# Peptides against a protein of PDB entry 2KNC: the designs that were tried, part 16

Target 1, 74 residues: chain A of PDB entry 2KNC
Amino acid sequence: KGPDILVVLLSVMGAILLIGLAALLIWKLLITIHDRKEFAKFEEERARAKWDTANNPLYKEATSTFTNITYRGT

## One batch from the design tools (peptide; made by RFdiffusion4, then SolubleMPNN)

Design b1_p11_7_s1 (from b1_p11_7, 7 letters changed)
Fold by OpenDDE base, seed 4:
Formats: structure tokens, C-alpha cells, sequence
Structure b1_p11_7_s1 (fold): chain B 74 residues (1-74), chain A 11 residues (1-11)
């Protein structure tokens, strides 16, 4: 028997919706992967910058400790 | 797959 026009129309509409949804999911996935890679690179660069600061010979701790030589514990 | 499904739908 010939195709039912209602079945054909609903199948085409369903196919378009599924393709659209699949395209959106793929697009979101690609963006998410891209953003995670960029964020990982940023965190690596930040970690390196922290290590460079720790090895900076100009860095002096704000807190200094001195021993009171006159203190005799009773 | 898409062509076979379309042929089955139109048969």
C-alpha cells in the first residue's frame, strides 16, 4: 500500500527534531571539551607562576621571628 | 541506514 501521509509527515518532523537535538548536544559537548582544556591550561600557568614567585629572590616573608636573648624561663 | 528506513517508510 502507498505511504500514509500522516506517518510520513510525523517521521520527517521527528527526524528533524532528532537531528537538531543531536547537533545541539554535539555543539555543547565540543564547547565543554574546549573550555575544560583552556581551564586546565590556565591552572597549569597559574601553578607555574606560583612556583616562580616562591623562587623569587626578592620575596621576603612579612613575618619575622626573633629570639629574646634576655628571656630566662623561670 | 537512513535510505533503507526511508524506502521502508515509503513502501
Amino acid sequence: as target 1 above (74 residues)
Amino acid sequence: LLLSLLEELLS
Scores: peptide ipSAE 0.045, ipTM 0.699, DockQ to the pose 0.078
Fold by OpenDDE base, seed 3:
Structure b1_p11_7_s1 (fold): chain B 74 residues (1-74), chain A 11 residues (1-11)
Amino acid sequence: as target 1 above (74 residues)
Amino acid sequence: LLLSLLEELLS
């Protein structure tokens, strides 16, 4: 039996939509992988920068432990 | 493969 024109049209439309959706999902996946790699690199660079700051003897940690002399701990 | 699927769809 000859092809049902409606079935062919709907299948083509569905295929186009699925290809478009697949392309968007692939694109999102690639961006997500890229962003995670870039974020991991950023965290590594931040960790390195923190190490460099910690190794600079001129940088006193801004965290001064203020011992509250009035706190008797009772 | 795509052509064979299209031919099958059009048969």
Scores: peptide ipSAE 0.044, ipTM 0.694, DockQ to the pose 0.087
Fold by OpenDDE base, seed 2:
Parts: C-alpha cells; structure tokens; sequence
Structure b1_p11_7_s1 (fold): chain B 74 residues (1-74), chain A 11 residues (1-11)
C-alpha cells in the first residue's frame, strides 16, 4: 500500500513539534536545576557571612558600659 | 528506531 501523503505530512509535523517541545522542556529543566543550585550556594554563603560578621574581630559593639566612679549606691 | 519508524510510515 502506498503511503498516505497526509499521514506522512502530519507525522513529520508532529515529530518536529514534539522535538521542539522536548527541547524547550529540557532547556527549562536545565535552567531550573542550575538556578536552584546557584540559589542554594547563595543561601549557604549568606548564612556563613552572618556568622563571619558576628565573629569579625573588627566588629565593635555599639553599646559600651561605663562605671560611674562617683556613684554611691544608696 | 527512527529509521525503522520512517520505513514503517513509508511502507
């Protein structure tokens, strides 16, 4: 039986559309995975930066306690 | 696979 030209055309068109859709889905998936990995690193670095700031030897507390030498507690 | 499917389609 000779090939139905309409079936051939529709199958080729369908295959192209499916390949295109698959490529877009793969592309989106790869970007999403990449972004999640980068975001996870960013959050880890941000968490570490908070700890480093708290332990920074250059950090001086805004508040200081002074003893009043003239204070006579009643 | 793709070639066999194409052959089947053109058969």
Amino acid sequence: as target 1 above (74 residues)
Amino acid sequence: LLLSLLEELLS
Scores: peptide ipSAE 0.045, ipTM 0.703, DockQ to the pose 0.079
Fold by OpenDDE base, seed 5:
Structure b1_p11_7_s1 (fold): chain B 74 residues (1-74), chain A 11 residues (1-11)
Amino acid sequence: as target 1 above (74 residues)
Amino acid sequence: LLLSLLEELLS
């Protein structure tokens, strides 16, 4: 029996739609993985910059603490 | 797989 033209057309159309959907999912997945890696790197660099600022030996705190040796609590 | 399915569909 010859191929049913309607079955062939619907199957080809379905295959194209599935391939297109798969390609979009792969594309979105690749972008998402890339963005997460870049964001993780950015947050790591930001964290390092914060740590370096906190431990910067050139940084002097604006606040000085003085201990009053004569203070006896009431 | 796709080619074999197409051959089956066209048979």
Scores: peptide ipSAE 0.046, ipTM 0.709, DockQ to the pose 0.078

Design b1_p11_7_s2 (from b1_p11_7, 8 letters changed)
Fold by OpenDDE base, seed 3:
Formats: structure tokens, C-alpha cells, sequence
Structure b1_p11_7_s2 (fold): chain B 74 residues (1-74), chain A 11 residues (1-11)
């Protein structure tokens, strides 16, 4: 059987499409891993900044709990 | 390598 020219053409087209799809999947995977690492770093930096702010003796908490002295719990 | 893959695909 001579090489089926149609099988060769379809195999080359399929290979190009698979390489393109694989490249897009790798690219998306790399971005997703990068974004998750950057987000984790951002949340860690935000957590540190919150701790540093909480340890500042000049920091006034934005939340004041007012105890209603007139509330006689029923 | 490529010729062996082509031979395996065409057989």
C-alpha cells in the first residue's frame, strides 16, 4: 500500500491542532499556577500587614463594640 | 524517530 496521502495530511493537521491545543493548555496552566502563587503571596502580605497594624499601639480598631448599658436581657 | 513514527502510523 502506498502512503495514503489523505492519512498523511490528516495526521499533520491533527498534529498541528494537538500541538496548538497543548501549547494553550500549558500556557493556561502556567498562568493559573502563577496567579495562585501571586494570590497566595498577596494574602500572606495582607495577613502580615494586618498583624503589623494590630501590633501598632496607635492603631484604633474600626470596630468599636458598644455595650448597651440599658439592655437588661430578658 | 520521525520516520519510525510515520512507519508505525502508516502500517
Amino acid sequence: as target 1 above (74 residues)
Amino acid sequence: LLEELLRKLLL
Scores: peptide ipSAE 0.029, ipTM 0.612, DockQ to the pose 0.066
Fold by OpenDDE base, seed 2:
Structure b1_p11_7_s2 (fold): chain B 74 residues (1-74), chain A 11 residues (1-11)
Amino acid sequence: as target 1 above (74 residues)
Amino acid sequence: LLEELLRKLLL
């Protein structure tokens, strides 16, 4: 069987398409992994900012509990 | 490598 020129042409076209598709999939995968790592850092920074706000030495709770020493619960 | 792959595809 001589080399079928049509099979060779279709195989080369198929290989180029597969390489192009693989490159796009790798690119999309790299972006998706990057975005997930960045999102995880932003959620950690947001959590830290919430904790830092809760530990802000300027924040006084509006509610103070006073023990009335004269209240003998009857 | 490429020639061996082409031979396997054409057989």
Scores: peptide ipSAE 0.031, ipTM 0.631, DockQ to the pose 0.060
Fold by OpenDDE base, seed 5:
Structure b1_p11_7_s2 (fold): chain B 74 residues (1-74), chain A 11 residues (1-11)
Amino acid sequence: as target 1 above (74 residues)
Amino acid sequence: LLEELLRKLLL
């Protein structure tokens, strides 16, 4: 049987679609890995900045805890 | 896989 021209055309079209989908999946995977690394770096820098701020003698905590001496916890 | 597809396409 000669090559079914319709099967060849559908196979080529299917191959192009699969390559396109594979490229999009690889692209999305690379972005997701990049974003996770950048977010981890950002959280580490933010943690370091919070520790540096806590060691700043000019940083007054906005929270003054007044112990209410009249609060007898029943 | 590819060779089996090519064989099925040529036969």
Scores: peptide ipSAE 0.023, ipTM 0.567, DockQ to the pose 0.059
Fold by OpenDDE base, seed 4:
Structure b1_p11_7_s2 (fold): chain B 74 residues (1-74), chain A 11 residues (1-11)
Amino acid sequence: as target 1 above (74 residues)
Amino acid sequence: LLEELLRKLLL
């Protein structure tokens, strides 16, 4: 049977649309994986900075306790 | 695969 011109046209159009959609999905997937890896690295660096701050001899706690010398415990 | 699909579609 000779090639149906309509079937050839629709198959080429469908292939172009599928390739375009696949390229967009791959692109979005690559960005999403990249951003998640960068965010995980950033949270790990923040966690390390928090541990370093806890060991920093210049860290002063924001809370000061005052002993009331007039409190004669009942 | 692609050529066999094209052959089945065109013939």
Scores: peptide ipSAE 0.030, ipTM 0.606, DockQ to the pose 0.072

Design b1_p11_7_s3 (from b1_p11_7, 7 letters changed)
Fold by OpenDDE base, seed 3:
Parts: C-alpha cells; sequence; structure tokens
Structure b1_p11_7_s3 (fold): chain B 74 residues (1-74), chain A 11 residues (1-11)
C-alpha cells in the first residue's frame, strides 16, 4: 500500500505547525527566564540604592513622625 | 530520527 498522499500532507503540515509552536514556546520561555533575571537584578539594584540612600547623611525621610504631646488618647 | 520517521511515513 503506497503512502496515502493525504496522510503525508497532513503529517507534514502538522509537523510544521508543531515546530512553529515549539519555537514560540521556547522563545517565550527564554524571554520569561531573561525577564525574571533582569527583574531580579533590578530589585537588587533598587535594594542597593535604598541602602545608599539610607547611608546618605543628608537624607531626610519624607515622613516625619511627630509625637503630638497634646494628644491624650481619649 | 526524523529521517527514520519520514521513511516509515513514506513506506
Amino acid sequence: as target 1 above (74 residues)
Amino acid sequence: LLLELLEELLS
């Protein structure tokens, strides 16, 4: 029985679609891994910048806690 | 592997 031409065509089309889908999934995976690594670096740099700001003797916190001595806490 | 699968498909 010679190969069914229809089966061959559908299998080739299916293989191309699967390769395309696999390539997209690999690409998405690589981007996701890259973005997570870049985000982790960004959070590390942000943490470092916060420490550098905290060590700045000229840094005044934007939030001042005033103890209202007149507030007798009713 | 792909060649063997193609030969099996074309057989």
Scores: peptide ipSAE 0.045, ipTM 0.705, DockQ to the pose 0.085
Fold by OpenDDE base, seed 5:
Structure b1_p11_7_s3 (fold): chain B 74 residues (1-74), chain A 11 residues (1-11)
Amino acid sequence: as target 1 above (74 residues)
Amino acid sequence: LLLELLEELLS
């Protein structure tokens, strides 16, 4: 029995749609993984820069607290 | 696989 032309057409259309959808999903997945890795690296570098600023021995706090050793609080 | 299935469908 010759191939059912409708079955052939629907199968080819279905295959093309599935391949296209799979390609889009793979592409989106790759971009999402790339962007998350880059963002995580950026946030880590930003966190390190904040820690370096906090631990920078050249950083003088604008507020100096002096403990008066002579003050015996009554 | 897809080509084999297509050949099977065209047979």
Scores: peptide ipSAE 0.049, ipTM 0.724, DockQ to the pose 0.078
Fold by OpenDDE base, seed 4:
Structure b1_p11_7_s3 (fold): chain B 74 residues (1-74), chain A 11 residues (1-11)
Amino acid sequence: as target 1 above (74 residues)
Amino acid sequence: LLLELLEELLS
């Protein structure tokens, strides 16, 4: 029996679709890994910037507390 | 593997 031309055509089409889908999944995976690494680095730099601000001697809280000495709590 | 599958499909 010669190869069924329909079976050959459907197998080639299926193989092309599977290769295309695999390539898209690999591409999406690579982008997702790249973006997560870049985001993790950004969060680390942001955390360091917050620590540097906390240790900055020029940083003054915008809030001040005032104790009213004349308030006797009647 | 892919070549063996193609040969089996064409046989």
Scores: peptide ipSAE 0.045, ipTM 0.710, DockQ to the pose 0.081
Fold by OpenDDE base, seed 1:
Structure b1_p11_7_s3 (fold): chain B 74 residues (1-74), chain A 11 residues (1-11)
Amino acid sequence: as target 1 above (74 residues)
Amino acid sequence: LLLELLEELLS
């Protein structure tokens, strides 16, 4: 029996769909890996910036604790 | 491999 034209058409369509799906999955995987690496780098830089801010002698805490020396809490 | 599959499909 000669090749069923329908089988050939469906196989070609299926192959194109599988290649397209594989390309989309690879693309999504690459983006997800890139975003996770960039996010990890950003969190490391943010952690370093917080450490530098805590050790910066020019940084005045926004919260000033005023101890009223006149208040003798009896 | 893809050519062999196409030949097998066309035979």
Scores: peptide ipSAE 0.046, ipTM 0.713, DockQ to the pose 0.086

Design b1_p11_7_s4 (from b1_p11_7, 8 letters changed)
Fold by OpenDDE base, seed 3:
Structure b1_p11_7_s4 (fold): chain B 74 residues (1-74), chain A 11 residues (1-11)
Amino acid sequence: as target 1 above (74 residues)
Amino acid sequence: LLLELLKKLLE
């Protein structure tokens, strides 16, 4: 039975769409892995900067606890 | 593989 031209056309179109979708999924996966690595690096750099700030003798905590001496807790 | 699938699709 000769090739069903419609089956051939639909299969080629389907293959192109699947390749395009696979390429987009691979691209999204690569970006997601990259972004997770970059975010992990950023959190590590932020953690190091916090340690360096904590060891800086010139660091004043931005949070001053003011004890309100007039607050008699009822 | 791809060429054999294409041949089977054209048979």
Scores: peptide ipSAE 0.046, ipTM 0.706, DockQ to the pose 0.087
Fold by OpenDDE base, seed 2:
Structure b1_p11_7_s4 (fold): chain B 74 residues (1-74), chain A 11 residues (1-11)
Amino acid sequence: as target 1 above (74 residues)
Amino acid sequence: LLLELLKKLLE
C-alpha cells in the first residue's frame, strides 16, 4: 500500500490539534488547581479573622445583662 | 513513539 498522502496530512493535522487541545486542558487544570488552593487560603484567613475578633480584648459586647435583685415579680 | 507511528503511516 503506497503512503496515502491524505491520511498522512490528516494524521499530522490531527496530532497538532490534539497537542494544542492537551496543552490548553493542562493549562486550565493548573489554573483551576491554583485558584482552588488560593480560595482555600482566603477562606482559612477569613475564618481566623472571625476567631481573632472573638478573642480581641478590645471587643466589648454592646449588651450587658444585669440581675435586678429588687424585682419581686408580681 | 511519534517517529514510529509516522513510519507505520508511511508504509
Scores: peptide ipSAE 0.050, ipTM 0.723, DockQ to the pose 0.073
Fold by OpenDDE base, seed 4:
Structure b1_p11_7_s4 (fold): chain B 74 residues (1-74), chain A 11 residues (1-11)
Amino acid sequence: as target 1 above (74 residues)
Amino acid sequence: LLLELLKKLLE
């Protein structure tokens, strides 16, 4: 049976649609992986900046313990 | 693979 022109056309259309869909899925996957890696770096840098703020030499804890040597507990 | 599928589709 010679090539069914309708089967050839439908198969070519189906192949183009599948390749297009696969390319879009790969592209979306690559972007999603990239964005997650960039967001993870941003959260790590933000966490590090918070730790550097805790080590700020201008930050004095509001609580200072003084030993009162004159306190005779009654 | 792809070339064999194309040959079977044109046969």
Scores: peptide ipSAE 0.045, ipTM 0.702, DockQ to the pose 0.069
Fold by OpenDDE base, seed 5:
Structure b1_p11_7_s4 (fold): chain B 74 residues (1-74), chain A 11 residues (1-11)
Amino acid sequence: as target 1 above (74 residues)
Amino acid sequence: LLLELLKKLLE
C-alpha cells in the first residue's frame, strides 16, 4: 500500500503541534516553579525583617506599661 | 517510537 500522503501530513502536523504544546507547558511550569520559589523567599525575608524589628533591642515601644506592684486591685 | 511508526507508514 503506497504511503497515504494525507495520513503522513496529518501525523507530522499533529506531532509538531504536540511538541509545541509540550514545550509551552514545560516552559510555563519552569517559570511558575521559579516565581513561586522567589516569592516564598521574599515573603520569608519580609517575615524575618518584621521579627528582627520586633526583637530589635534598640526598639522602644512608644507606650511603657507601668505595673504598680503596690496596687491590690480588688 | 514516532520514527518507527513513520517508517511503517512509509512502507
Scores: peptide ipSAE 0.048, ipTM 0.718, DockQ to the pose 0.071

Design b1_p11_8_s1 (from b1_p11_8, 11 letters changed)
Fold by OpenDDE base, seed 5:
Structure b1_p11_8_s1 (fold): chain B 74 residues (1-74), chain A 11 residues (1-11)
Amino acid sequence: as target 1 above (74 residues)
Amino acid sequence: REEELLEELLK
């Protein structure tokens, strides 16, 4: 008894759908891993640039906040 | 706030 032609057709369709779904899952996984690594590097570089700016003796803060310890908001 | 949103995005 050869495989039913309908079973062969459904198995081929199912295999194509499974390959397509697996490819999309692998693609999404690769992007997610890439984006997480790139984002972690970007935040590390941004943190370093912020620290370098804060430690730069030529950096003048545009805003000096004076806390008036005698200001009782009445 | 920004760090919490980044931790949620990184989950």
Scores: peptide ipSAE 0.030, ipTM 0.548, DockQ to the pose 0.000
Fold by OpenDDE base, seed 3:
Structure b1_p11_8_s1 (fold): chain B 74 residues (1-74), chain A 11 residues (1-11)
Amino acid sequence: as target 1 above (74 residues)
Amino acid sequence: REEELLEELLK
């Protein structure tokens, strides 16, 4: 019994859809991993730049602590 | 809230 042409067509269509979905999931995963690594690097660079600035004897600490009265710590 | 939202977005 040869393969049913309808089963072959549905299997090819299903395979194309699964490949497309898998490619989108891989792409989303790669972006998510990239964005997390890049954000962690930017926060490290920002923390370092703040530290380097704080050790500058010409840096006047403009530490204006604005207490946001509407800040509910959630 | 903003730090928790950033931690949740980064999780």
Scores: peptide ipSAE 0.034, ipTM 0.570, DockQ to the pose 0.000; fails the geometry check
Fold by OpenDDE base, seed 4:
Structure b1_p11_8_s1 (fold): chain B 74 residues (1-74), chain A 11 residues (1-11)
Amino acid sequence: as target 1 above (74 residues)
Amino acid sequence: REEELLEELLK
C-alpha cells in the first residue's frame, strides 16, 4: 500500500504547524530567560547601589528629615 | 509593595 497522499499532505501540514509552534515557544523561552537574567542583574546593581549609598561618605540622602522642634508629642 | 509585585512577576 503506497503512502496515502492525504496522510502525506496532513503530515507535512502538521510538521509545518509544529515547527512554527516550536519556534514561537523557543523564542518566548529565550526572551523569558533573557528578561529574568537582566532583571536579576538590575536587582544586583540596585542592591550594590544601596550598599554603595551606605558605604559612600559623600552620599547625601535626598530625604531631609525635618525634626519639627515645635511638635510637643502629647 | 513594589518588591512584592516584582517577586510575584519573577515567580
Scores: peptide ipSAE 0.029, ipTM 0.540, DockQ to the pose 0.000
Fold by OpenDDE base, seed 2:
Structure b1_p11_8_s1 (fold): chain B 74 residues (1-74), chain A 11 residues (1-11)
Amino acid sequence: as target 1 above (74 residues)
Amino acid sequence: REEELLEELLK
């Protein structure tokens, strides 16, 4: 029995679809890993900038905490 | 709290 031409055509179509889907999944995975690494670097750089600002002797926090000695919490 | 939620989202 020769190869069923329909089975060969369907197998080739299925293989092309699976390769296309695999390529899209790999692409999405690479982007997701890239974006997570870039965001982690951004938060590290932001944290470093906060530490550099905190070490600046000219930096004055805009928020001052005052202890109200007459405050009795309800 | 917000930093812990961001770290959990990045995991």
Scores: peptide ipSAE 0.029, ipTM 0.539, DockQ to the pose 0.000

Design b1_p11_8_s2 (from b1_p11_8, 11 letters changed)
Fold by OpenDDE base, seed 4:
Structure b1_p11_8_s2 (fold): chain B 74 residues (1-74), chain A 11 residues (1-11)
Amino acid sequence: as target 1 above (74 residues)
Amino acid sequence: EELEQLQRLLE
C-alpha cells in the first residue's frame, strides 16, 4: 500500500502547525521565566535598598510631617 | 493609609 498522498500532505501541514505552535509556546515560556527572574532580582534589590536605608544614619525621609496647629479637629 | 491605597491602584 503506497503512502496516501493526502495523508502525507495533511501530516506535513499538521507537523508545520505543531512546530510553529511549539516554538511560540517555548518563546512565551522563556520570556515568562526571564521576566520572573528579573522581577525577583528587582524585589531583592528593593529589599536590599530598604535594609540599606534602615542602616544608613545619613538617610533622611523625603517626607516631613507638619502638624497644623490651626487644625482644631472637627 | 493613603500610600497603601495608591499601591493597590498600581498592582
Scores: peptide ipSAE 0.017, ipTM 0.388, DockQ to the pose 0.000
Fold by OpenDDE base, seed 5:
Structure b1_p11_8_s2 (fold): chain B 74 residues (1-74), chain A 11 residues (1-11)
Amino acid sequence: as target 1 above (74 residues)
Amino acid sequence: EELEQLQRLLE
């Protein structure tokens, strides 16, 4: 009794669909890992640039907030 | 079990 031709066809179709789905999942996973690493580097570089700007002795803050510790709100 | 069922379907 040879394998039912319908079972063979359905198994081949199922295998193709599973391979296609697996390839898409692997591709999405690789992109997601890549993008997260690149984004983390970009945010670190942006954070460093912000810290360097704040520590730059030529940077004048546009607003100086003086907390008057003797201000009694009378 | 599944392998023995597959063999019995091939005979």
Scores: peptide ipSAE 0.023, ipTM 0.438, DockQ to the pose 0.000
Fold by OpenDDE base, seed 2:
Structure b1_p11_8_s2 (fold): chain B 74 residues (1-74), chain A 11 residues (1-11)
Amino acid sequence: as target 1 above (74 residues)
Amino acid sequence: EELEQLQRLLE
């Protein structure tokens, strides 16, 4: 029995579709890993900027807590 | 204190 031409054509089409799908999945995976690393770096840079601001002797908090000595909580 | 006030408002 010679090679079934239909089986060969369907196998080649299936292989092309699987390679295309695999390439899209790899591409999406690479982007997702990149974006997660970039976001983690951005949050680290924000945390560092907040820490640097907290050590700035010119930084004054906008919120001040006052103890009211006359306040007896009900 | 604030948790006890919230509990008294829920009874």
Scores: peptide ipSAE 0.000, ipTM 0.209, DockQ to the pose 0.000
Fold by OpenDDE base, seed 1:
Structure b1_p11_8_s2 (fold): chain B 74 residues (1-74), chain A 11 residues (1-11)
Amino acid sequence: as target 1 above (74 residues)
Amino acid sequence: EELEQLQRLLE
C-alpha cells in the first residue's frame, strides 16, 4: 500500500506551515534580542552622559529658585 | 486483468 496521497499532501502542507512559523519566530527572537542590546547600550551611554554632567564643575542646574519677596500670600 | 494490477499498485 503506497502512502495515502491525501496524508502526504496534508503532511507536506503542515511541514511548510511549521517551517514558515518557525522562521517567523526565529526572526522575531533575533530582532528582539538585537533591539534589547541596542537599547541597553543606549541607556548605558545616557547614564554615563548624566554622570559626566553631574561631575562637571561648570554644570549649573537648569532649575533656579526665585523668591518673590513681594508675595505675601494674601 | 490490467485494472486489477493498477488497483494492486495503488494499494
Scores: peptide ipSAE 0.016, ipTM 0.303, DockQ to the pose 0.000; fails the geometry check

Design b1_p11_8_s3 (from b1_p11_8, 11 letters changed)
Fold by OpenDDE base, seed 3:
Structure b1_p11_8_s3 (fold): chain B 74 residues (1-74), chain A 11 residues (1-11)
Amino acid sequence: as target 1 above (74 residues)
Amino acid sequence: LEEQLLRQQLL
């Protein structure tokens, strides 16, 4: 029995769809790995910038802790 | 207060 033309057509269509889905999954995986590396680099650069700022004697902390004397902690 | 600010930086 020769190859059923319908089976051949469906197999080709299925292969194209699977290749397309595989390409999208690979693309998403690459982006996700890239974004995680870039975010890790950004957090490292932010941590360094905080360290450099903490050693600057001209740095004024923008965060002032005010003790609220009226706060009776419940 | 410092513990609450640390918790907000973690979110």
Scores: peptide ipSAE 0.018, ipTM 0.411, DockQ to the pose 0.000
Fold by OpenDDE base, seed 1:
Structure b1_p11_8_s3 (fold): chain B 74 residues (1-74), chain A 11 residues (1-11)
Amino acid sequence: as target 1 above (74 residues)
Amino acid sequence: LEEQLLRQQLL
């Protein structure tokens, strides 16, 4: 008995769907790996910019804390 | 970074 024509058609349709799904998964994986590398580079550049700011002798913190020694909470 | 913003605008 030759292969059932319906089984052959369903297997070909299933194979096309699996190839399409595999291609989408590979595409998503490649994007995710690219995005993780680019994000790691961005966080490294941001870390360097913070270090450069901390080593700048002209850097003054915009926030000053004043301790009111006369405040007794009464 | 700019390419990610462009990809989010295209979706």
Scores: peptide ipSAE 0.044, ipTM 0.660, DockQ to the pose 0.000
Fold by OpenDDE base, seed 4:
Structure b1_p11_8_s3 (fold): chain B 74 residues (1-74), chain A 11 residues (1-11)
Amino acid sequence: as target 1 above (74 residues)
Amino acid sequence: LEEQLLRQQLL
């Protein structure tokens, strides 16, 4: 029984499509894992910078509360 | 972050 040429062609086309889809899924998965690790590292570095800013004696809060001495609440 | 912008331009 010779290989059915149509079955061989359809199997090769199906294999190429499956390999292409698998490669795209692997690529997207690797990017997504990389980006999540980079984002987690960036948020950790920002959290550290916030703690370092809290320990910086030159940090002044942009919000100053002034007590209005002339406000006698009615 | 910069690599994400470069990857979006390659598509």
Scores: peptide ipSAE 0.056, ipTM 0.697, DockQ to the pose 0.000
Fold by OpenDDE base, seed 2:
Order: C-alpha cells, then sequence, then structure tokens
Structure b1_p11_8_s3 (fold): chain B 74 residues (1-74), chain A 11 residues (1-11)
C-alpha cells in the first residue's frame, strides 16, 4: 500500500493546528504567570508604601477618636 | 500594569 496522501495531508494539517494551538497556550500561560507576578509585586510595593507611611512621624490620621465623658448610653 | 491597560485598549 503506497502512502495514503490524504492521511499525510490531514496529519500535516493536524500537526500545524496543534503546534499553533500549543504556541498560543504557552504564550497565554507565560503572560498569565507574568501578570500574576507583576500584580503580586505591585501589592507588595503598595503594602510597603503603606507601612512606610504609617512609620512616618509626620503622618497624622484624618480620623481621631474622642472620648465623650458626657455620653451615657441609653 | 501599563501593558495590561494597553492590551485592554487593543481588544
Amino acid sequence: as target 1 above (74 residues)
Amino acid sequence: LEEQLLRQQLL
């Protein structure tokens, strides 16, 4: 039986489609991993900036708690 | 972050 030309053509087309799909999946995976690492780094930098601001002796909270000595809760 | 904003504008 000679090589089935249709099977060879379909196998080559299928291989090209699978390689293309695999390349897109790898690309999407790399982007998704990169984006998750960059987001984690951004949240770490934001957390660090918040902690540095909290340790700044010039920082005053806009909200102050006052004890009202005349408040008798009914 | 900036690259995500640019990609969202392209879709």
Scores: peptide ipSAE 0.050, ipTM 0.681, DockQ to the pose 0.000

Design b1_p11_8_s4 (from b1_p11_8, 11 letters changed)
Fold by OpenDDE base, seed 3:
Structure b1_p11_8_s4 (fold): chain B 74 residues (1-74), chain A 11 residues (1-11)
Amino acid sequence: as target 1 above (74 residues)
Amino acid sequence: DEEELLRLLEE
């Protein structure tokens, strides 16, 4: 049987589309993993900077928790 | 197996 030229053309087109889609998915996956690692590092550094600021005796927290002494929990 | 690949290509 000679190669069905239509099957060959469709297989090549399908392969190109699948390679392109796979490359985009791999690229997006790599960026997403990188971004999550960078964001996790940024949140760790931000948390550390907050702790270092909280240990400064001159730092006044902008958020004060007021306990309502009149709240008799029922 | 190379022989199975050749059979799949000849079908």
Scores: peptide ipSAE 0.020, ipTM 0.470, DockQ to the pose 0.000
Fold by OpenDDE base, seed 2:
Structure b1_p11_8_s4 (fold): chain B 74 residues (1-74), chain A 11 residues (1-11)
Amino acid sequence: as target 1 above (74 residues)
Amino acid sequence: DEEELLRLLEE
């Protein structure tokens, strides 16, 4: 039996499609890992900035609580 | 990067 030319053509087409799909999956995986690392860095920087603000002796809260000495809750 | 975010805000 000579090489089945149809089997060879279909196998080459299938291999090209599988390589293309694998390349897209690798690309998507790399982007997803990059985005997760960047988001984790952003949340770390935000957490650090919040910590530094909380420890800043110049920071004053915008809200203050006053005790009304004349208020008797009914 | 923080520098790239600052550059995008200046545009």
Scores: peptide ipSAE 0.027, ipTM 0.522, DockQ to the pose 0.000
Fold by OpenDDE base, seed 4:
Structure b1_p11_8_s4 (fold): chain B 74 residues (1-74), chain A 11 residues (1-11)
Amino acid sequence: as target 1 above (74 residues)
Amino acid sequence: DEEELLRLLEE
């Protein structure tokens, strides 16, 4: 049975589509892995900054408490 | 990286 030209053409078209889809899936997977690593670094840096706020003796809270000396609490 | 974030903010 000679090679069916239609089967060969459909197999080549199918292979090109599968390669294109595989390339897009690999690309999306690489980006997703990159973004998750970057987000994990960001959460680590945020956790570190929160620890540094607790341990940094130069940190002044932006909240100033003013005692109103004229307030006679009823 | 903090340097890359600063570069993106300066642009």
Scores: peptide ipSAE 0.027, ipTM 0.527, DockQ to the pose 0.000
Fold by OpenDDE base, seed 5:
Structure b1_p11_8_s4 (fold): chain B 74 residues (1-74), chain A 11 residues (1-11)
Amino acid sequence: as target 1 above (74 residues)
Amino acid sequence: DEEELLRLLEE
């Protein structure tokens, strides 16, 4: 009894679809990991640039908050 | 299971 030609055709079609789906999932996973690493670096560089601006002795904030340690709330 | 599959393939 040879393999049912229909079963062979359906199995080959199913295998092609599964390989295609697996390739798309791997591709999406690789991109997502890459983009998250790049985004994390970009946010770190942006955070550093903000800290460097705040620590720059030439940076004068428009608003100076003075905490009066002697203020008793009266 | 595997020997029974081989026997069913030989008929």
Scores: peptide ipSAE 0.026, ipTM 0.405, DockQ to the pose 0.000

